# Designs tried in a protein design run: peptides against a protein of PDB entry 6FRK. Part 213

Target 1, 411 residues: chain A of PDB entry 6FRK
Amino acid sequence: NEEVLNAMLKEVCTALLEADVNIKLVKQLRENVKSAIDLEEMASGLNKRKMIQHAVFKELVKLVDPGVKAWTPTKGKQNVIMFVGLQGSGKTTTCSKLAYYYQRKGWKTCLICADTFRAGAFDQLKQNATKARIPFYGSYTEMDPVIIASEGVEKFKNENFEIIIVDTSGRHKQEDSLFEEMLQVANAIQPDNIVYVMDASIGQACEAQAKAFKDKVDVASVIVTKLDGHAKGGGALSAVAATKSPIIFIGTGEHIDDFEPFKTQPFISKLLGMGDIEGLIDKVNELKLDDNEALIEKLKHGQFTLRDMYEQFQNIMKMGPFSQILGMIPGFGTDFMSKGNEQESMARLKKLMTIMDSMNDQELDSTDGAKVFSKQPGRIQRVARGSGVSTRDVQELLTQYTKFAQMVKKM

## One batch from the design tools (peptide; made by RFdiffusion4, then SolubleMPNN)

Design b2_p22_8_s4 (from b2_p22_8, 17 letters changed)
Fold by OpenDDE base, seed 1:
Structure b2_p22_8_s4 (fold): chain B 411 residues (1-411), chain A 22 residues (1-22)
Amino acid sequence: as target 1 above (411 residues)
Amino acid sequence: IDEEIKLFEEYLKALEKLKELE
């Protein structure tokens, strides 16, 4: 039994290390799991795998819980939120995502750009803020981030803003000058919350980076970015361990809506490859995919039209990162589509949809669309001209449709 | 083409699994 336990723990530890969980945390988890498992209970014929998985899950849940309640903004008050983090962490984008999140929740939200170091920082913030209709402050001429932050905070306090987000300068590396600037800004504006933004893709460097920030500034919250379907969530555990601060949100992509409140259970479930059924249900409900009943019923009857294919492509495009949704389903790999392949796949789908936009209702609603085109080749030429593509591209679309329709008939 | 087919296949499987969870 001990050999079996050790073998299974070795597999789990390997998977956690592959998920960028810090070696020290994996070691601690291994010892905690060993201590939590009664070997005598394992002998009683209980599913040893399930027991170990449950023990691992429970210990991972403890690792993402710092034992500190997350800061939450107070309604009807002025809440100053200062962002800190390295350049390239996604800090500036995350400021906009958080502002948009609170704005959608009915908070009077604004953004301040106190990044004077990076050329175009204010233009980037302004672009993001304008697109999201979020009020913003910054300067093209003031070079002191303390002045900009102070003036911006004062302005928005006087205008009775409830959420005041301050973006600060990032650096490429840990620099004492960056930490001094952050401390000066923090002292001037007296933030209610300091948010450390961490890139999950840095893997084993997460602990050292998070610790360096916590040792210099009073980090109270963590946001983990680049948790797209391929991002290894193990760095999040390292951030919590190093900062002793809760993860409050995660960034799941590049879109302003690719931002969600951190949920411990779904996150650990996903990290273990168990899927996120809750997140999947929530996402399905948000997308109103219930309208797919009619489609699933058509599919069950082996009816599949070009319009049905078009509607599926629209649904896939509306779902956003399809890889993330697949990664929420138990037994689907998170790596089904690389981020590069996803954008390329979406571009391909959009191209196919553009071809179908040049089709008529008779072509779209035919249960054998390919046969409609084969009987009247002039239709291919019309569609090709209408969509600005080659006749070959239209033929390739029809070939794809035929393959899909054959697949649906076998279902 | 084969990648789009695979994507669509996995989408259909995902929809089926979603329906089984409801």
Scores: peptide ipSAE 0.027, ipTM 0.458, DockQ to the pose 0.293
Fold by OpenDDE base, seed 3:
Structure b2_p22_8_s4 (fold): chain B 411 residues (1-411), chain A 22 residues (1-22)
Amino acid sequence: as target 1 above (411 residues)
Amino acid sequence: IDEEIKLFEEYLKALEKLKELE
């Protein structure tokens, strides 16, 4: 029994190391799991694998729980949220995602760019903020981040903003000058929350990086980014251990909507390769994909219309990066779609939908939509003119539809 | 086109798996 336990623990430890979990945390987890498993209970014929998995899951949950309640903004108050993190951590993008999240929840939200070090930081923030219709502040001429942050916070306080997000400078390395600047900004604006943004893809470096930030500034919250990539998120455990601060949100892609509140159980389940069934159910429920039963029934009968394709493209677009949803399903690896292809794929889907918006109900609801167009080529010209595209683009859409309809007939 | 087909294939497989979980 002890040999079996040690072999299974070795397998779990290897998988956790491959998930970028810090070697010290893996060792500690191994000892904690070994001490928590009663070998006599293991002898009683209980599923040894399930017991070890449960013990591992329980210890991982403890590693993600810092024992500190996450900061939450107070409605009707002015909440100042300062972001800190290295360049390339996704900090600026995450500021925009958080601002958009709160705006969608009905908070009066604004953004301040206090990053004077990175050329084009203000332009990037302004671009993101403008796209999301979020009020923003920054300067092209002021070089002191303390002045920009202070003026921006004062302005938005006077305008009764509820969520005031301050983006700060990030550098490629931990430098004393960066930390001093962050401390000066923090002292000037007196933030209600300091959010450390960490890139999950840095693996074993997460602990040292997170500790360096916590040792210099009062980090109260962590946001982990790039969990849509090859990063299994083990670095998040290192960030919690080092900062003793809760993970409040995760960034799951490049889109502004690729941002979700952190949930411990789904995250650990995903880290262990068990999938995120709860998050999948929540996401399906949020999308009102219940109408998919009628679609699945049609698909089972080999019926697939241009309208059915349009509705599925809408669903895919509402779901966000499809790789995230696939990564929530047990046994679908995150490796299936490279990040760059998702935005381009969504732009393509939106173009196809715009072409279909120029189709009539007879064309959309036909069980053989491509044949309707082939019998009356004047329909292609009408749709092309209506959507502002070439007749070739419409023919390409019909070719795609035909391929999909053939695939559905094979299911 | 092949990427969109692949995306839709995986979407359909995801829907089938969701229905098996309900």
Scores: peptide ipSAE 0.037, ipTM 0.401, DockQ to the pose 0.291
Fold by OpenDDE base, seed 4:
Structure b2_p22_8_s4 (fold): chain B 411 residues (1-411), chain A 22 residues (1-22)
Amino acid sequence: as target 1 above (411 residues)
Amino acid sequence: IDEEIKLFEEYLKALEKLKELE
């Protein structure tokens, strides 16, 4: 029994290391799991795998709990939130995502760009803020981040903003000059919360990075970014351990809506490759996929029209990044589609939909759409002209439709 | 074309799995 336990724990520890969980945390988890499992209960013929998995899950849940309550903004108060983190961590994008999140919840929210180090930082923030209709402050001429932050905070306090987010300079390296600047900004604006933004894709470097920030700045919250990529999120455990601060949000993509409150259970489930059933159910409910029953019933009867294909493409596009949806389903790997291939695939789907927008109801609702076009080749020319594409592009679409319809009939 | 087919195949598999969870 102990040999079996040790073998299974070795596999789990290997998987956690491959998920970028820090080696010290993996070792501690292994010891805690061994101490929590009663070897006598394992002898009783219970599913040893499920018991070990449950024990591992429970110990991972403890590792993401810093034992401190997350800071929350107070309604009717001016809440100043300062962001800190390295360049490339997604800090600036995350500021916009957090601002948009609070704005959608009816908070009077604004953004301040106190990044004077990076050329075009203010333009990037302004672009993101303008797209989201979020009020912003910054300077093209002021080089002192303390002045910009102080003036911006004062302005938005006087205008009775409830959420005042301050983006700071990020550098590529942990330099003393960066930490001095962050301390000067923090002292000037006296933030109610300091948020450390961490890129999950840096893997084993997460602990050292998070520790370096916490040793210099009073980090009270963590946001983990790039969990939509190859990052399995193990670095988040390192950030909590090093900062002793809760993860409050996660970034799950490039879109402004690819941002969610941190949920411990779904996160650990994903980390273990169990999927995110709760997040999947929530996302399915948001999509009003009730119409999918009617589709699946049609599919079972081998009926698949060009309209049915169009509606499916709409559903795929509404679901957002397909890689994220697949990553929520148990037994689908997060690496199913590279981000580059996904954007290209979405652009292709949109092109196909644009061609279908030039089709008539008779063409769209035919159970044999390809035959309708083959019988009257003039339809191909009409659709091609209407959509601004070649007759070849329409023929390729019809060829794809025929392949899909054949596939659906085999399901 | 092969990538779009693959995407659609995986979408259909995802829908089937979603139904198994309901």
Scores: peptide ipSAE 0.027, ipTM 0.392, DockQ to the pose 0.271
Fold by OpenDDE base, seed 2:
Structure b2_p22_8_s4 (fold): chain B 411 residues (1-411), chain A 22 residues (1-22)
Amino acid sequence: as target 1 above (411 residues)
Amino acid sequence: IDEEIKLFEEYLKALEKLKELE
């Protein structure tokens, strides 16, 4: 029994190390799991694998919980949020994502670019902010980040902004000059929250980097970026351990919407390869995919219309990156769609939807849409003209629809 | 076309799995 436990723990420890979990944390977890497992209960024929998985899950949940309550902005107050992190961590992009997140929730949100070190930092922030319709402040001439941050914070406080996000300079290395600059900015603006942005892809370096920031500046929150299908997320545990600060959000892609509140249980489940069932359920509920009961009933009856296909394409588009959805489902690999293939696939779906927007209700609601078009070829020409596509593109859509309808009939 | 079909097949399989989880 002890040999079996040790073998299974070795497998889990290997998987966690492969997930970029720090070796010290993996060792500690192994000891904690061994102490938490009752070997006598394991002798009683209980599913040893489930017990070990549950013990591992509980210990990982503890590792990602710093025991400190996350800071939350106060409605109707001026909340200053300072971002800190290395260059390439996704800090500037994350500032825009956080600003957009609060703006969509009805917060009066703004962005300040206090990065004077990187050429074009202000232009990049301005571009992102303008695209998201977020008010911004920065300077092309002022070189002191303290002045820019102070002036920007004062301006937006006077304009009664509720969320004031300050992006600071990132460096490639831990330089004392950077930390001094960060401290000067922090002292000048007196932020309500200091957010450390960490790139999940640097897993083994996360502890040392996070510690260096925490030792110099009062980091109160962590945001982990690049938790797309390639980043195993184990570095997040190292960041929490080093900063003793909660993860508040995660960045899951390149889009401004690829930003989520951090949830412990789904994250650990994903880290263990169990999928994100809870996040999937939440995402499904957000999509009102409950209307899919009617679809699933239709599918069960082998009924599939062009409208049903259109609605499914809308759902896929609303769900966001299909790779993320698949990565939430247990047993689907995250590598299913490369990012390039996903954007192309979404563009193709949008093209197909645009063709269907030129169809009439009789065509869309027919249980044999392809037959409606085959009986009256003039419909193909009408739809082609209406959507600005070739008759061949419409025929290809109808061919795809026919293939989908055949698949649905086999389900 | 084959990639779109494959994507939709996987989407349908995903929906079936979601329904099994409800």
Scores: peptide ipSAE 0.024, ipTM 0.429, DockQ to the pose 0.264

## One batch from the design tools (peptide; made by RFdiffusion4, then SolubleMPNN)

Design b2_p23_1_s1 (from b2_p23_1, 16 letters changed)
Fold by OpenDDE base, seed 4:
Structure b2_p23_1_s1 (fold): chain B 411 residues (1-411), chain A 23 residues (1-23)
Amino acid sequence: as target 1 above (411 residues)
Amino acid sequence: ELELLKKLRELYLQLQEIENEVS
């Protein structure tokens, strides 16, 4: 029993290390899991694998909880949020995403660019802010980030902004001069929250980086970026451990909408490759998928048309990156999360939709669409010509539809 | 909602199978 436990724990530890979880945290987790598993209960024939997975999940949840309540903005007050992080962490993009998130929630939100070190930082912020219709402040001439931050904060306070986000300089290296600058900015503007932005792709370096920031600046919140499926996010655990600060949001892509509130259970589930069913539910619910009742009712009756399939493809296309949605589904591996596969998958869906756009209402609304085409092969040729595809492509679509329709009938 | 999610899951599993067959 102990040998089996040790073997399984070794596999889990390897998987966690491959997920960029810090070696120290993996060791601690291994010890905690060993201590939490009653070896006597494992002898009783319980699914040892499920018990270990549950114990691992429980211990990972504890590692993501810093025991500190996340800061939240106060409505009707002026909330100053300072961003800190290395260059390339996605800090500037994340400032815009957070601003857009609060703006969509009805907060009077603005952005300040206090990055004077990077050429074009203000232009980048301005471009992002303008696209999102977010008010912004910065300077092309002022080189002191303290002055820019102070003036910007004062301006937006006087204009009764509720959310004032300050983007600071990110440097490539942990330089003392950067930390001194951040401290000077923080002292000048007295932020209500300091957000550390971390790139999930930096792996084992997350702990040392996060610690270096926390040792110099009172980081109160963490945002993890580049959780677009390539980064398993194990570095986030290291950031929480080092900063003693909660993860408040995650960046899931390059679009301004690729930003979501952090949820512990979905994140750990995704980290373990178990999927994120809750996040899928939330995302499906956010889409306000229209007459879902009619679809659900048809589906309860085992009815599934080509139109129903088309509507599902439209819904998938609206959900954003297909890879992210797939990564929320248990059993979809990380390989499906590659940006290349996402674009290809979306192109495939778009091709299928284009084929269906050449179908008529009788074909789309038939409860047995495949039979309609099988009875009149001339329909396949018409659809193929109309959509600019081969008759084989139409037959492949009909084969896929038939598989779906059979599955729906078994439900 | 749970039934829709099951169906979406099944849809995605089938899409994955298709992708694996075409890869």
Scores: peptide ipSAE 0.000, ipTM 0.312, DockQ to the pose 0.094; fails the geometry check
Fold by OpenDDE base, seed 5:
Structure b2_p23_1_s1 (fold): chain B 411 residues (1-411), chain A 23 residues (1-23)
Amino acid sequence: as target 1 above (411 residues)
Amino acid sequence: ELELLKKLRELYLQLQEIENEVS
């Protein structure tokens, strides 16, 4: 019995190491699981695999719980949230995602760019903020991040903003001068919360990086980014262990909506390859997919128009990265998350939708849209000019539509 | 709800197959 337990624990430990869980945490987990498993209960005919999985799950849940309550903003007050993190962690994008999240919840939210080190940081923040209709502050001329942060916070406090998010310079290296600048900004603006943004894809380096930030600034919250694709999320455990701070949100893709509140149980379930059934249900409910009964009926009748295809692309885009949804389904997570394909697929869907936005109702609602275009080639040229694409791009869309419509007819 | 997700998945897989045939 003990040999079988040790063999199964070795497999679990290997899988956790392959999921970028820190070696020290995996060793500790192995010892804790061994101490928690009653060998007498294992003799009673219980499924040994399920028992070990449950014990591992329980110990992983403890590792993501720092025992500290997450900071939450107070309604009707000015809440200053300072972001810190490495360059390339997705910090600037995450500031915009968090601002958009609170704005959608009815908070008066704004963004401040105090990144003076990276050329184009303010332009990137401005572009993201403008697209989301979020008020922003920054400077093209001021080089002191303390001045920019202080002026921006004062401005937005005077305008009665409730959520004031301050993006700071991302750092390539653990340079002491850069941590001193972060401390000066923090001291000047007196943030209610300091959020460390961590890239999950850095694997075993997560612990050392998270610790370096916590040792220099009073990190109170963690956001983990790039939990799309091949990032198995084991680095999140290392961040919690090093910072002793709760994960409050996760970034699951590149869209502004690819941002969700952290849920411990679903995250651990996904990490173990059990899927995220709760997150799947929540995503299904968010999509209001019940309104698609009419589409399901059309598909059952083998009818598929360019408009029906457009609506499907809208639904896929609303669902966010389809790989994430597939990753929520038990047994489908690993093989479908090829890294590069999701952005490229979403960009392709957007391009196809832009072409269809230049089509008229007669073209969109035709049961044989490709035949409408084949009979009148001038329609292809009109749509190509209207959407700023080649006639070849329109023909490729019509070819894809035709293949799809033929497949729907065979269903 | 689960049936619709299955259909959307099937639709997405079909789109990917079409993409692979056109490449």
Scores: peptide ipSAE 0.000, ipTM 0.277, DockQ to the pose 0.172
Fold by OpenDDE base, seed 3:
Structure b2_p23_1_s1 (fold): chain B 411 residues (1-411), chain A 23 residues (1-23)
Amino acid sequence: as target 1 above (411 residues)
Amino acid sequence: ELELLKKLRELYLQLQEIENEVS
């Protein structure tokens, strides 16, 4: 029994190390799991594998719970959120994602670029903020991040903003000058929350980096980025352990909406390769897919229109990156969709939808949309002109629709 | 809901296959 336990624990420990979990945490987990497993209960014929998995899951949940309640913004107050992290951590992108998240929740949100070190930092923030219609502040001429941060915070406080996000300089290395700058900014603006942004792809270095930030600045929250990559997120455990601060959000892609509140159980489930069924259910519920009962029923009857295809594209676009959805389904590895293919697929979907926006109700609601166009080729030319595309692009859409409609008929 | 997601997924995979064939 003990040999079997040790063998199974060895496999779990190997898998956790391969998931970028810090070796110290893996050792501690192994000891805690051994202490939590009653060997006598294991003898009673209970599924030893399930028992070990449950014990491992329980100990991983403890590792991501620092025992500290996450900071939350107060409605009707001015909440200053300062971002800190290394260059390449996704900090600037994450500032925009967080701002967009709060804006979508009905918070009066703004962004401040206090990154004076990186050339084009302000242009990048401005571009992201403008695209999301988020108010922003920064300077092309002021080189002191303390001045920019202070002026920006004061401006947005005076304008009664509720969420004031300050992006700071990131460097490639933990340099004393970076930490001094961060401290000066923090002292000047007196943030309500300091968010450490960590790249999950750093793996085993996450602990040392997170600790170095926590030792210099009062990190109260962690955001983990690039969880859509090859990083299994084990570094997040190291960040929580080092900072003693909760993970509040995760970045799950490159899009501005590839950002979600951190949930412990789904995250650990994903880390163990069990999928995120709960996050999948939540995303489904957010999509109000219940309103699609009529669509499901049509699909069951082998009916599929161009409008039904359009609605499906809207649903896919609302679901966000399909790789993220696939990665939530148990047994679908994160590797199934290359990142490059998703943005291209989304651009293709948008193009197809733009073509369909130039179609009329007769064309969209026909059970054989391709036949409607084949009978009257002048419709293709009308749609092509209306959508600003070639007649070939419309024909390609109709070809795709025909393939789909044939598949739905086989379902 | 899970059945819808499976169908949506199947449809999306089929879209990708179609896109890969047309590319």
Scores: peptide ipSAE 0.007, ipTM 0.310, DockQ to the pose 0.126; fails the geometry check
Fold by OpenDDE base, seed 2:
Structure b2_p23_1_s1 (fold): chain B 411 residues (1-411), chain A 23 residues (1-23)
Amino acid sequence: as target 1 above (411 residues)
Amino acid sequence: ELELLKKLRELYLQLQEIENEVS
């Protein structure tokens, strides 16, 4: 019994270390899980594997909870949010994502560029803000970030903005001059929230970086970036532990919409390779896939048409980036995200749909679409000409359909 | 819901197999 427990805990600890969880946190978790199981094994006839998984999950939840309530903006007030973080952390992009998030929620939102250190910082912010239709402030001539931040905050306060986001300079190294500049900006604008932006891909360095910022600046919130499949996000636990501040949002890609409120349970499930079942259910429900009841009924009867395949491709295209959907499905975590450019997969689906747009209702609604085409090869040539593709491309589509239809029959 | 997720998973696995065969 103890050997099985120790073996399973070793596997979990290895997986957490591979996910960039700090070794001190992994050791503490291992001790806490052992203590929790030794107490629970006395009480419940539960499967030991489920008990260990539950204990690990519960202790990971505690590691992500700093015991401090996250700051939330107040509607109808002027909320000043200052961003801090290293260069390359995704700070500037995250400012735009947060501004866009609040704008979509009906907040009067603006951006201030107080990064005077990086050449072209203001042009980059201006480009992102203009694309998202977010009001912005900055200077090409003023070199003091305190002056820019103060003037920008005053301007947008006078214009009754509700969310005022201030982007600051990021440096490659933790330099005392950077921290002094951040303190001077913070003292001048008196932010309601200071957000530390952390890159999840820096792994074990997350704790040391987060601590260095917290020791110099009153960080109250954390945003973790680059959670787009390469980083398992274990560094986020280290940031929470070091800053004693909650994670409020995560960045899940490069698009302005690749930004979501942090949820503890989905994040831990993803960290453990269990997927985000809740987020997948929410995303499926948002797509109003309720029209799939008729499809589910047909699939239960082993019926699958070319039209049913077309509708499934439409649904997949509506779900957005394949990587995000996959990362939400249990067991599809790391190995599936490495294979293929999402844009290429979407282009392939669009090509297949264009071929099917040249099919007639008899071909689309046949329960044996491949047999309809095999009996009358002239149909393949018609569809190929209609869609501007080769007869080979149509045959490949029919081969794919046949594989799908066979799998549906085995369900 | 769980059946829909299983079907989406299987559909995706098939799409990946197709991508791997066509590449």
Scores: peptide ipSAE 0.005, ipTM 0.320, DockQ to the pose 0.122; fails the geometry check

